# Ledger of designs, part 34: peptides against a protein of PDB entry 4AID

Target 1, 242 residues: chain A of PDB entry 4AID
Amino acid sequence: FDIKRKTIEWGGKTLVLETGRIARQADGAVLATMGETVVLATAVFAKSQKPGQDFFPLTVNYQEKTFAAGKIPGGFFKREGRPSEKETLVSRLIDRPIRPLFVKGFKNEVQVVVTVLQHDLENDPDILGMVAASAALCLSGAPFMGPIGAARVGWVDGAYVLNPTLDEMKESKMDLVVAGTADAVMMVESEIQELSEEIVLGGVNFAHQQMQAVIDAIIDLAEHAAKEPFAFEPEDTDAIKA

## One batch from the design tools (peptide; made by RFdiffusion4, then SolubleMPNN)

Design b1_p11_4_s2 (from b1_p11_4, 7 letters changed)
Fold by OpenDDE base, seed 2:
Structure b1_p11_4_s2 (fold): chain B 242 residues (1-242), chain A 11 residues (1-11)
Amino acid sequence: as target 1 above (242 residues)
Amino acid sequence: MKVKLGEWLKK
């Protein structure tokens, strides 16, 4: 097994991105760990477009499997079959920033699956899932113009907190999730309590700055572990001018 | 990691 791993210190926690151990049948697969929270992201894409495909068929599925449910806050044994509200929301948080980064005209089916394998009750798998999905796509050879990074920012005692624990979040006046590329913020989702616009904007900028280390870590992993880029030529020459 | 706004904006 050719196992490649990137490890960084991020927000005072160890982030590990690993590929080559599991899910080798996927186009890209990343095992991501932060604290004791562990997610598996897999990216699979079709090597041809379906006849008559008129839209980009990207599906993102974040799932908290039953074996992790004993470590998930509010996790009753979920019946297999329907995404929870959380799983639906996190699937959207992952989808939103990645969808625009696919090469225009690419209409091959893409499936991103993020599975929570372990939860530590401190580190929410959503941010880790975003990072892992980004990394899995960058490894896949799909025409994905990532990576994205992601960060959660809290506001506790008049300070920004990068990726606050679930307990620190109870004291936070801000739940700010940001995703972006090296150059751009792609997505903001925020819940705020009586904070100035200056603090919120500063939080977005703080998040974007702090996610650069994750972006760089994904790039470094991809340089060593990415598959050959899928030979995709967009039929529409207007796609090359953005 | 905790960073005060006024310290962060000065970097």
Scores: peptide ipSAE 0.022, ipTM 0.666, DockQ to the pose 0.023
Fold by OpenDDE base, seed 4:
Structure b1_p11_4_s2 (fold): chain B 242 residues (1-242), chain A 11 residues (1-11)
Amino acid sequence: as target 1 above (242 residues)
Amino acid sequence: MKVKLGEWLKK
């Protein structure tokens, strides 16, 4: 196994991004770990467009499987076959920032699957899943103009908290999820309890600053483990609007 | 990591 691993300290926790051990049949596959929370992201893309494909067929599927459910609160009540509300929401949180970063005109099928393998009850697998999905896409050779980083920001004791634990979140007046590139914020999702716009905007900027270390870690992993870029030239569709 | 708004906005 040619295992490549990047390890960084992030928000006072160790983030590990690993490739080459599992899911090697995918175009990209990343095992991401923060604390004892573990996710597997896989990216697979079709090497051709379907005839008559008129939209970009990106599917993102975040799933918390039953084997991890022995450690996930309420996991035993998840009926196999329908995404939970959480799984549906997190799938959208991953989809939103990555969808705009595919090269315009790319209409090959792309499937991103994020599987929660372990949960430590401190580190939410959603942020880790966003990071892992970004990394898996960057390794895949798909025409994806990532990486994205992601961060959750809390507001606890009058301070920003990067990736608050589930216990710190009980005291948090903010649940702010941000995703972005090195240069831009791509997505904001927020639940806020009576905070000023200044604190919220400060939280977005804090998140964007703090995710740079993750972006750099994905780039470093990709330099060592990415597949050759898929040869894709967008059809010059701008020539039909003149 | 905890950062106070007034300390972060001054960097």
Scores: peptide ipSAE 0.016, ipTM 0.529, DockQ to the pose 0.023
Fold by OpenDDE base, seed 3:
Structure b1_p11_4_s2 (fold): chain B 242 residues (1-242), chain A 11 residues (1-11)
Amino acid sequence: as target 1 above (242 residues)
Amino acid sequence: MKVKLGEWLKK
């Protein structure tokens, strides 16, 4: 087994990105760990476009399965076969920043699956899931112009907190999720309690700066473990408008 | 990691 691993210190926690042990049948697969929270991201893409495909068929599925439910609050009430509200929301949080980064004209099916394997009750799997999905896509050979990083920012006792614990979030006046590339913010999602625009904008900038170490870690992992890029030539759609 | 706004704006 050719196991590649990147480890960084991030926000006072150890982030581990690992590939080559699990889900080797996927185009990309990353096991990501922060604290005792563990997620598996897999990326799979079709090697051809379906006849008559007119849109980009990206599917993102974040899931917290019943085998992890012994460590996840409310996991015992998951009816088999329907996403929870949380799973639906986090699937959208992962989808939003990655969808624009695929090469224009690529219309092959892409499936990103993020599975929570373990939850520590401190580190939310959503941010870790975003990071793992980005890494899995960068390893896959799909025409994805990532990586993205992601960060959650809280506001506790008049300070920014990078990736607050679930307990720190109860005291936070801000829940700010940011995702972006090295150069640009791609997505902001925010719940804010009576904070100035200056504090919120400073939180976005703080998030974007703090995610650079994660972006660099994904690049370093991809340099050592990525598959060969899928040979994709964009259809010259400019030649059909003449 | 906790960073105060006034320390952040000085960078």
Scores: peptide ipSAE 0.045, ipTM 0.746, DockQ to the pose 0.022
Fold by OpenDDE base, seed 1:
Formats: C-alpha cells, sequence, structure tokens
Structure b1_p11_4_s2 (fold): chain B 242 residues (1-242), chain A 11 residues (1-11)
C-alpha cells in the first residue's frame, strides 16, 4: 500500500489526513482523524456525461453509521434507509461550498460520501467531514477548483474558540460554521445568542484565517497523492450566443 | 485555542 499522510496541529488538536489504506476503488479517498473522531470521505465521478444531462449531478451523502454508535447517543435507533436530520444538514453543509468550485460545464455524475467511522463525543464529525470531502475531491482528478477548508467558531468567556468540543458548545453564545478557499469565504452558517455584528464578522474572519493551515495540508497531500487530472474541456457554450 | 476579540483585532 502506498500510504500518504499529512499531520498538522490545528486549534490545539492533531488533524491527520491519510490516503492509500482504504477505499482504493474510489477516485479519491481520505481517512481523516481529529482526537478519536474518524471519518472516511470518498469521491467518485463518471468518466462520461449522460446524453441530455442539463444540470450538474453532484450528490453528497454524510452518514453516521451504527458501528460508530458505541459512543453516539441514540445510534441504536438508526434504522437503515433514511438520513437523520443531522445527516441531511451536514450533507448540505458539505454540498454548498464545493458545488460552485466545479469547472463550469462539467456535468458528469459526482458522488461524495462521508462516513463517520468513530466518534469521541468531543470532536464533531461535521467539520472533519467537510475537510475530508475537500481532500478526497482534490485527490480524485475531478475538475474541482478546491481545496476548501472549514472551521467551527464558538464564543466562550468573551473569546473565540476554534472547533469547540461538544461540552464547550454548551457554554458558547455562537455556533458559527465557515467554509472557504484560500482566497474567499464560500459559506457561512450561524446560530447566535445576542452577539454584536462585530463579534460575528470577527468570527468569520477568524475561521477563514484558521482554515488556511487545513487548505495548505490538503494541497501538500494532493501534491504527493493526487491522481492525474481528468481531461475535461467544456463545450464552447459561448459560440451559441453569436 | 481561545483568542480574545481585542487581541485578535490587533493582529
Amino acid sequence: as target 1 above (242 residues)
Amino acid sequence: MKVKLGEWLKK
């Protein structure tokens, strides 16, 4: 196995991005670890477009499977077949920032699957899943203009907290999820309790600054482990406006 | 990592 690994210190925690051990049949596959939370992201894309395809067929599926339920409260009641509210929400959090970063005119089917393998009850798999999905796409050879980074920001005792634990979040006046590229914020989702706009805007900028180390880690992993870029030329749709 | 707003805005 050609196993490649990037390790960084991020928010006072070790983030590990690994490829080449599992899911080698995918176009991209990343095992991401923070604390004892572990996710597998896979990216698969079709090598041809379906005839008459008029939209970009991206599917994102985040799953917290029952085998991770040794630590997840309520994992015993997850009947196979329907995503939970959390799984649906996190699938959208991953989809929103990545969808606009595909090359215009690319209409081949893309499937991103994020599977929670382990949960430590401290580190939420959602941010880790966003990072892992970004890394898996960058490794895949798909025409994806990433990476994205992601961060959660809390507000505890008059300070920003990068990727607060589930216990720190009980004391937080802010749940701010940010995703972006090196150059731009692509997505903000926030739940806020009576904080000034200055604190919130400061939180977005803090998140964007703190995700740069993750973006750089994905780039370094991709330089070593990415597949050859898929040869895609957009059909010249500008020739139909003359 | 904890960063106070007034310390972060000074960087």
Scores: peptide ipSAE 0.024, ipTM 0.679, DockQ to the pose 0.023

Design b1_p11_4_s3 (from b1_p11_4, 7 letters changed)
Fold by OpenDDE base, seed 2:
Structure b1_p11_4_s3 (fold): chain B 242 residues (1-242), chain A 11 residues (1-11)
Amino acid sequence: as target 1 above (242 residues)
Amino acid sequence: MKKKLGEWLLK
């Protein structure tokens, strides 16, 4: 097995991105670890467009499997079947920043699946899932103009905290999730308690700065482990509007 | 200039 791994220190935690050991049948597959939280992201894309496909058929599925449920906050054996509210929300958090980054006119089916394999009760798998999904897409050969990075920012004791633990989040006046490229913020989701706009905007900037290390780590992994780019030429749709 | 990964994937 050709196993490639990137390890960085990120917010005082070790982030590991690994490919080549698990889910080799996917176009891209990344095992991501932060603390003892572990996620598997897989990206699969169709090599042709379906006849009559009029929209971009991207599906993002974040799932917390039953074998990890003993370590997931809320502790109930989830019945196999319907996504929980959390799984639905996190699937959207992953979808929102990645969807705009596919090459315009690409309408082949894309499936991103993020599976929580382990939870440490400190590190939320949502941010890790966003990072892993970005990495899996970058490895896949799909026409994805990523990577994205992601970060959660808290506000604890008058300071920004990168990826606060679940316990630090209880003391945080801000839950700010940011996703972006190297150059742009693509998504912000925030819950804020009595903070100035200046602090919130500073939090977005802090998140975007802190995610650059993750973006660089995904790029470095992809330089060594990405599949050959899928031969996709976007139809020049600008020539039809003249 | 580090090529953006997306610009590398489209070449």
Scores: peptide ipSAE 0.012, ipTM 0.562, DockQ to the pose 0.159
Fold by OpenDDE base, seed 5:
Formats: structure tokens, sequence, C-alpha cells
Structure b1_p11_4_s3 (fold): chain B 242 residues (1-242), chain A 11 residues (1-11)
């Protein structure tokens, strides 16, 4: 197996991005680890557009599978059933920043699946899932103008905290999730308790700065492990305005 | 135009 791995220190935690061991049938596949939280992201895209496809058919599915439930609080055997509220929200958190980054006119089916394999009860798999999904897309050869980074920012004891633990988040006055490229913030989601707009904006800037190390780590992994870019030529949309 | 490896990542 040609296993490629990037490891960085990020917010006082080790982030590992790995490819080539698992899900080799996907266009891109990344095993991401932070602490003892482990996610698998897979990206698959169709090599042709479906006849009559009028919209970009991107699907994002985040799943906290019960095999991680040996450590997940409330780990009832999730029967094959409707996504939890969390799974639905995190699927949207991943979708929102990546959707605009696909090349205009690309209407081939894209499926991103993020599966939580392990949870340490400290590191939330959502941010890790966003990072892993970004990395998997960058490895896939899909016409995706990523990578995105992602970060959670807390406000604890009058300071910004990068990717607070689940315990630190109980004391946090802010749950700020940011995703972006090297150059731009693409998505903000925030739950705020009595904080000034200045602190929140400072949190967005802090998140965007701190995610650059993740973006660089994805680029480095992709330089070594990405598939050749899919040969996509957008149809000149100027020919349909006659 | 065939984009080279990384030309999706370097914009």
Amino acid sequence: as target 1 above (242 residues)
Amino acid sequence: MKKKLGEWLLK
C-alpha cells in the first residue's frame, strides 16, 4: 500500500491526514485523526454528467456510526434510520463552504461521505470531518478549487481557544465554526452568549489564520497523493444567451 | 486545456 501521511501540530493537538490505506475505490479518501477522534472522508464523482442534469448534484453525508459508540455518550445502537440532528447539521457545515468552490458548469454527481470511526470525547469530529472532506476532494481529481480549512473557536476566560474540547466548550461563551480557503472566509456558523460583535469578528479572523496550517497540510498531502485532475472543460455559457 | 496536477489547488 502506498500510504501517504501528513502530520501537523494544530491548536496543541496532533492532526494526522492519511491516504492510501482505506477506501482506495473512492476518487479521494482521507483518514483524519485528532487526538483519538478518527474520521474517514471519501469523495466520489461521476465521470460524466447525467442527461438533462440542470443543477450541480453535490451530496454530503456526515455519519456518526455506532461502531464508535463504545466511547460516544448516549451510544444506543443507532438503527439504520434518519440522520440525527447533529449529522444533518454537520453535513450542512461541510456542504456550505465546498459547494461554491466547484468549477462553474460542473454538473457531474459528487458524493462526499464523512464517517466517524472513533470519538475520544474531547475532540468533536465535525471540524475534523470538514478538514477530511476538503482533503478527500483535493485528492480526488474533481474540479474543486479547494482546499478549505476549518476551525472551531471558543471564548474561554477572556481568550480565543482553537478547537476547544467538549469540556472547554461548556465554559465557552462562543461556538464559532469557520471554514475558508487560503484567501477567503466561505462559511461562518456561530452560537454566541453575550459577546460583542468585535469579539466575534476577531474570532472569525483568528479561525481563518489558524486554519492556514491545515490548508497547507492538505496541499502538501495532495502534491504527493492527488489523482490527476479530471479533464473538465466548462461549456462556454456565452453560447446559451442567444 | 489539460490542467496540471496541483493547478486546482494553486488558485
Scores: peptide ipSAE 0.017, ipTM 0.522, DockQ to the pose 0.347
Fold by OpenDDE base, seed 4:
Structure b1_p11_4_s3 (fold): chain B 242 residues (1-242), chain A 11 residues (1-11)
Amino acid sequence: as target 1 above (242 residues)
Amino acid sequence: MKKKLGEWLLK
């Protein structure tokens, strides 16, 4: 097994990104761990465009499997076959920042699947899933202008908290999810309790700063484990020259 | 020099 691993300290927690052990049939596959929360992200892309394909066919599926359900709140009642509201929401949180980063004119089918394998009841697998999906795409050879990082920001006791635990989130006046590249914020999703715009904007900046270590970790992993880039000529080369 | 990782990765 050619196992590549990157480990960083991130928000006072150990983040591990691993490839080469599992899901070798995927174009990219990353096992991501933070605390005892574990996710598997896989990226698969078609090597040709379908005849008459007029849109970019990206699908993102975040799922909390029944084998992890014994460690996931409410997981015991998950019937196989219908995404929960959370699974639907997190699939969109992953989709939104990655979709615009595919090279213009690329209309091959892309499937990103994030599977929660373990949950520690402290570290939410959504942020970890966003990071893992980004890493899996960067390893895949797909024409993806990533990586993205992601972070959750809380506001607890008058301070920003990076990736608050589920217990810290009960005391948080903010649930701010940010995703971005090294250079830009790509997505913001926020639930706030009577906070000023200044505090929220400061939270976005804090998130974007804190995700740089994750972006760098994905880049380092990809330098050692990425597949050869898929041979694709974009319709618009100006986006690659910037 | 921002070393691009492959043709698609932004550094």
Scores: peptide ipSAE 0.019, ipTM 0.541, DockQ to the pose 0.333
Fold by OpenDDE base, seed 1:
Structure b1_p11_4_s3 (fold): chain B 242 residues (1-242), chain A 11 residues (1-11)
Amino acid sequence: as target 1 above (242 residues)
Amino acid sequence: MKKKLGEWLLK
């Protein structure tokens, strides 16, 4: 196995990004770990466009499967069934920031799958899933202008907290999820309790600053482990406006 | 021309 690993300290926790051990049949595959929370992200893309494809066919599927159910309270053995509300929301949180970063005119089918393998009950798999999906796309060779980073920001005892634990979140007046590139914020999702706009904007800036270490870690992993870029040239759609 | 590794990455 040609295993590549990047490890960083991030918000007082160790983040590990690993490729080359699992899901080698995917175009990109990343095992991401923070604490005892573990996710597998896979990216697969079609090597041709379907005839008559009018839109970009990106699908994102986040799944908290029964492998994590040893620690998740109320983990019914979900038989093959409809995504939970959480799985649906997190799939959208991953989709929103990555969708606009594909090269314009790319209409090959892309599938991103994030599977929670383990949950520690402290580190939420959603942020880790966003990071892992970004890394898997960067490794895949798909025409994706990533990476994205992601962060959750809390407000506890009058301070910003990066990726608060599930217990710290009970005391937090803010649940702020941010995703972005090195240069830009791409997505914000927020639930706030009686906080000023200044504190919320400061939280977005804090998130964007703190995610740079993750972006750099994905770039470093991709430089050592990415597949050759897919040869894609967008059709010159500007030639039809003459 | 074969694209180089990292041509899709933001640096």
Scores: peptide ipSAE 0.018, ipTM 0.573, DockQ to the pose 0.364

Design b1_p11_4_s4 (from b1_p11_4, 6 letters changed)
Fold by OpenDDE base, seed 3:
Structure b1_p11_4_s4 (fold): chain B 242 residues (1-242), chain A 11 residues (1-11)
Amino acid sequence: as target 1 above (242 residues)
Amino acid sequence: MKVKLSDWLKK
């Protein structure tokens, strides 16, 4: 097996991105680890468009499996088949920043699946899942104009905290999730308790700067492990409207 | 990692 691994220090934690060992049948697959939280992201895309496809059929599915649920706060018996509220929310958090980065006119089916394999009760798998999904797409050969990075920012004792632990978040006056490319913020989601707009904007900027190391790590992994880009020529739909 | 706003704005 040709196993490629990138390791970086990020926010005082070791982030590991690995490919080539698991889910080799996917177009892209990344095992991401931070602390003892572990996620598997897989990206699969169709090699042709369905006849009559009028929209971009991207599906993102974030899953916390029952074997990880014994280490997830509130991980009661997931009834088979329906996503939890958390799984639905995190699936949307991953979808929102990646959807606009696909090449315009690409309408092949794309499926991104993020599976939580382990949870350490300190590091939330949502941010790690966003990073892993970005990396899996960059490895896949799909016409995805990533990578994206992601970060959570807290506000504790008058300071920004990068990727606060679940315990630090109880004391935080801010839950700010940011995703973006090297050059642009693509998504902001925020819950704020009595903070100025200046502190929030500073948190967005802090997140965007701190995610650059993750973006660079995904690029370095992709340079060594990405599949050849899928040959996609967008149909010149402007020529059919004339 | 913790960074005070005052230290962040100086970068």
Scores: peptide ipSAE 0.020, ipTM 0.555, DockQ to the pose 0.023
Fold by OpenDDE base, seed 4:
Structure b1_p11_4_s4 (fold): chain B 242 residues (1-242), chain A 11 residues (1-11)
Amino acid sequence: as target 1 above (242 residues)
Amino acid sequence: MKVKLSDWLKK
């Protein structure tokens, strides 16, 4: 097994990104761990476009499977076959920042699947899933202009908290999820309790700064483990502006 | 990691 691993300290926790052990049939596959929360992200893309494909067919599926459900709050009541509200939301949180980063004109089918394998009840698998999905895409050879990083920011005791635990989130006046590239914020989702715009904007900037270490970790992993880039030339759409 | 807004805005 050619196992590649990147380990960083992130927000006072160890983040591990691993590839080469599992899901080798995928174009990209990353096992991501933070604390005892573990997710598997896989990226698969079609090597050709379907005839008449007029839109980019990206699907993102975040799943908290029943084998992890014994450790996931409310997991015991998950009926097989219907996404929970959380799974639907997190699938969208992953989709939104990655979708615009595919090369324009690429209309091959792309499937990203994030599976929660373990939950520690402290580290939410959503942020970890976003990071893992980004890493899996960067390893896949798909024409993806990532990586993205992601971070959750809380506001506890008048301070920003990077990736607050589920218990710290009960005391937080902010649930701010940010995703972005090295250069740009791509997505912001926020639930706030009577905080100033200044605090929220500062939280976005804090998140974007703190995710750089994750972006760098994905790049380092990709340098050692990425597949050859898929040969895709974007149609020169600049020729239509004459 | 906890960062006060006042310390963040000074950077």
Scores: peptide ipSAE 0.025, ipTM 0.682, DockQ to the pose 0.023
Fold by OpenDDE base, seed 1:
Structure b1_p11_4_s4 (fold): chain B 242 residues (1-242), chain A 11 residues (1-11)
Amino acid sequence: as target 1 above (242 residues)
Amino acid sequence: MKVKLSDWLKK
């Protein structure tokens, strides 16, 4: 196995990004670990466009599998086949920041699957899943203009907290999820309790600063493990407006 | 022009 690994300290926790051990049949595959929470992200893309394809067919599927249910609250009630509310929400959180980063005119089918393999009950798999999906796309050779980073920011005892634990989140006046590139914030989702706009904006900036270490870690992993870029030339659609 | 991912990621 040609295993490549990047390890960083991030918000007082060890983040590990690994490729080359699992899901080698995917175009990109990343095993991401933070604490004892573990996710597998896979990216697969079609090597041709379907005839008559008029939109970009990106699908994102975040799944908390029943084998991880020994640590996931409510895992016993996940009947096979329908995503939970959380799985649907997190799939959208991953989709939103990555969708606009594909090369314009690319209409080959892309599937991103994030599977929670283990949950520690402290580190939420959603942020880890966003990071892992970004890394898997960067490794895949798809015409993806990432990486994205992601962070959750809490507000506890008058301070910002990066990726608060589930217990720290009970005391937090803010649940702020941010995703972005090195240069730009791409997505913000927030639930806030009686906080000023200044504190919220400061939280977005804090998140964007803190995710740079993750972006750099994905870049370093991709430099050592990315597949050859897929040769894609967008059709000159601007020539039809003349 | 095949931009190497490494050359793009370094910008």
Scores: peptide ipSAE 0.008, ipTM 0.439, DockQ to the pose 0.216
Fold by OpenDDE base, seed 5:
Structure b1_p11_4_s4 (fold): chain B 242 residues (1-242), chain A 11 residues (1-11)
Amino acid sequence: as target 1 above (242 residues)
Amino acid sequence: MKVKLSDWLKK
C-alpha cells in the first residue's frame, strides 16, 4: 500500500489526513482524524457525461454510522434508509462550498461520500468531514478548483475558539461554520446568541485564517498522492453567441 | 485554540 499521510497541529488538536489505506476503488479517498473522531471521505466521478445532462450532477452524502454514534446518549436506532436531520444538514454544508469550485461545464456525475467511522464525543465530525471531502476531491483528478478548508468558530468567555468541543459549544454564544478557499470565503452558516455583527465578522475572518493550514495540508497531500488530472475540455459555450 | 478579540483585532 502506498500510504501517504499529512499531520498538522490545528487549533490545538492533531489533524491527520491519510490516503492509500482504504477505499482505493474511489477516485479519491481520505481518512481524516481529529482527536478520536475519524471520517472517511470518498470522491468518485464519471469519466463521461450522460447524454442530455443539463445540470452538474453532484451528490454529497454525509453518514454517521450507528457504530460511531452508539456512544451518543439518545442516539435513536437510525432506521435504515433515511438520513437524520444532522446528516442532511452536514451533507448540505459539504455540498455548498464545493459545488461552485468545479470547472464550469463539467457535467459528469460526481459522488462525495463522507462516513463517520468513529466519534470521540468531543470533536464534531462535520468540520472534519468537510476537510476530508475537500482532500478526497483534490486527490481524485476531478476538475475541482479546491482545496476548501473549513472551520467551526465558537465564542466562549469573550474569545474566539477554533473547533470548540461539544462541551465548549454548550457555553458558546456562537456556532459559526465557515468554508473557503485560500482566497475566498465560500460558505458561512451561523447560529448566534446576542453577538454583534463585528464579533461575527471577526469570527469569519478568524475561521478563514485558521483554515489556511488545512488548505496547505491538503495541497501538500495532493502534490504527493493526487491522480493525474482528468482531461476535461469545457465545451466552448462562446460559439453559440453568434 | 482560543484567541481574545482584542488580540485578533490587532493582527
Scores: peptide ipSAE 0.005, ipTM 0.349, DockQ to the pose 0.023

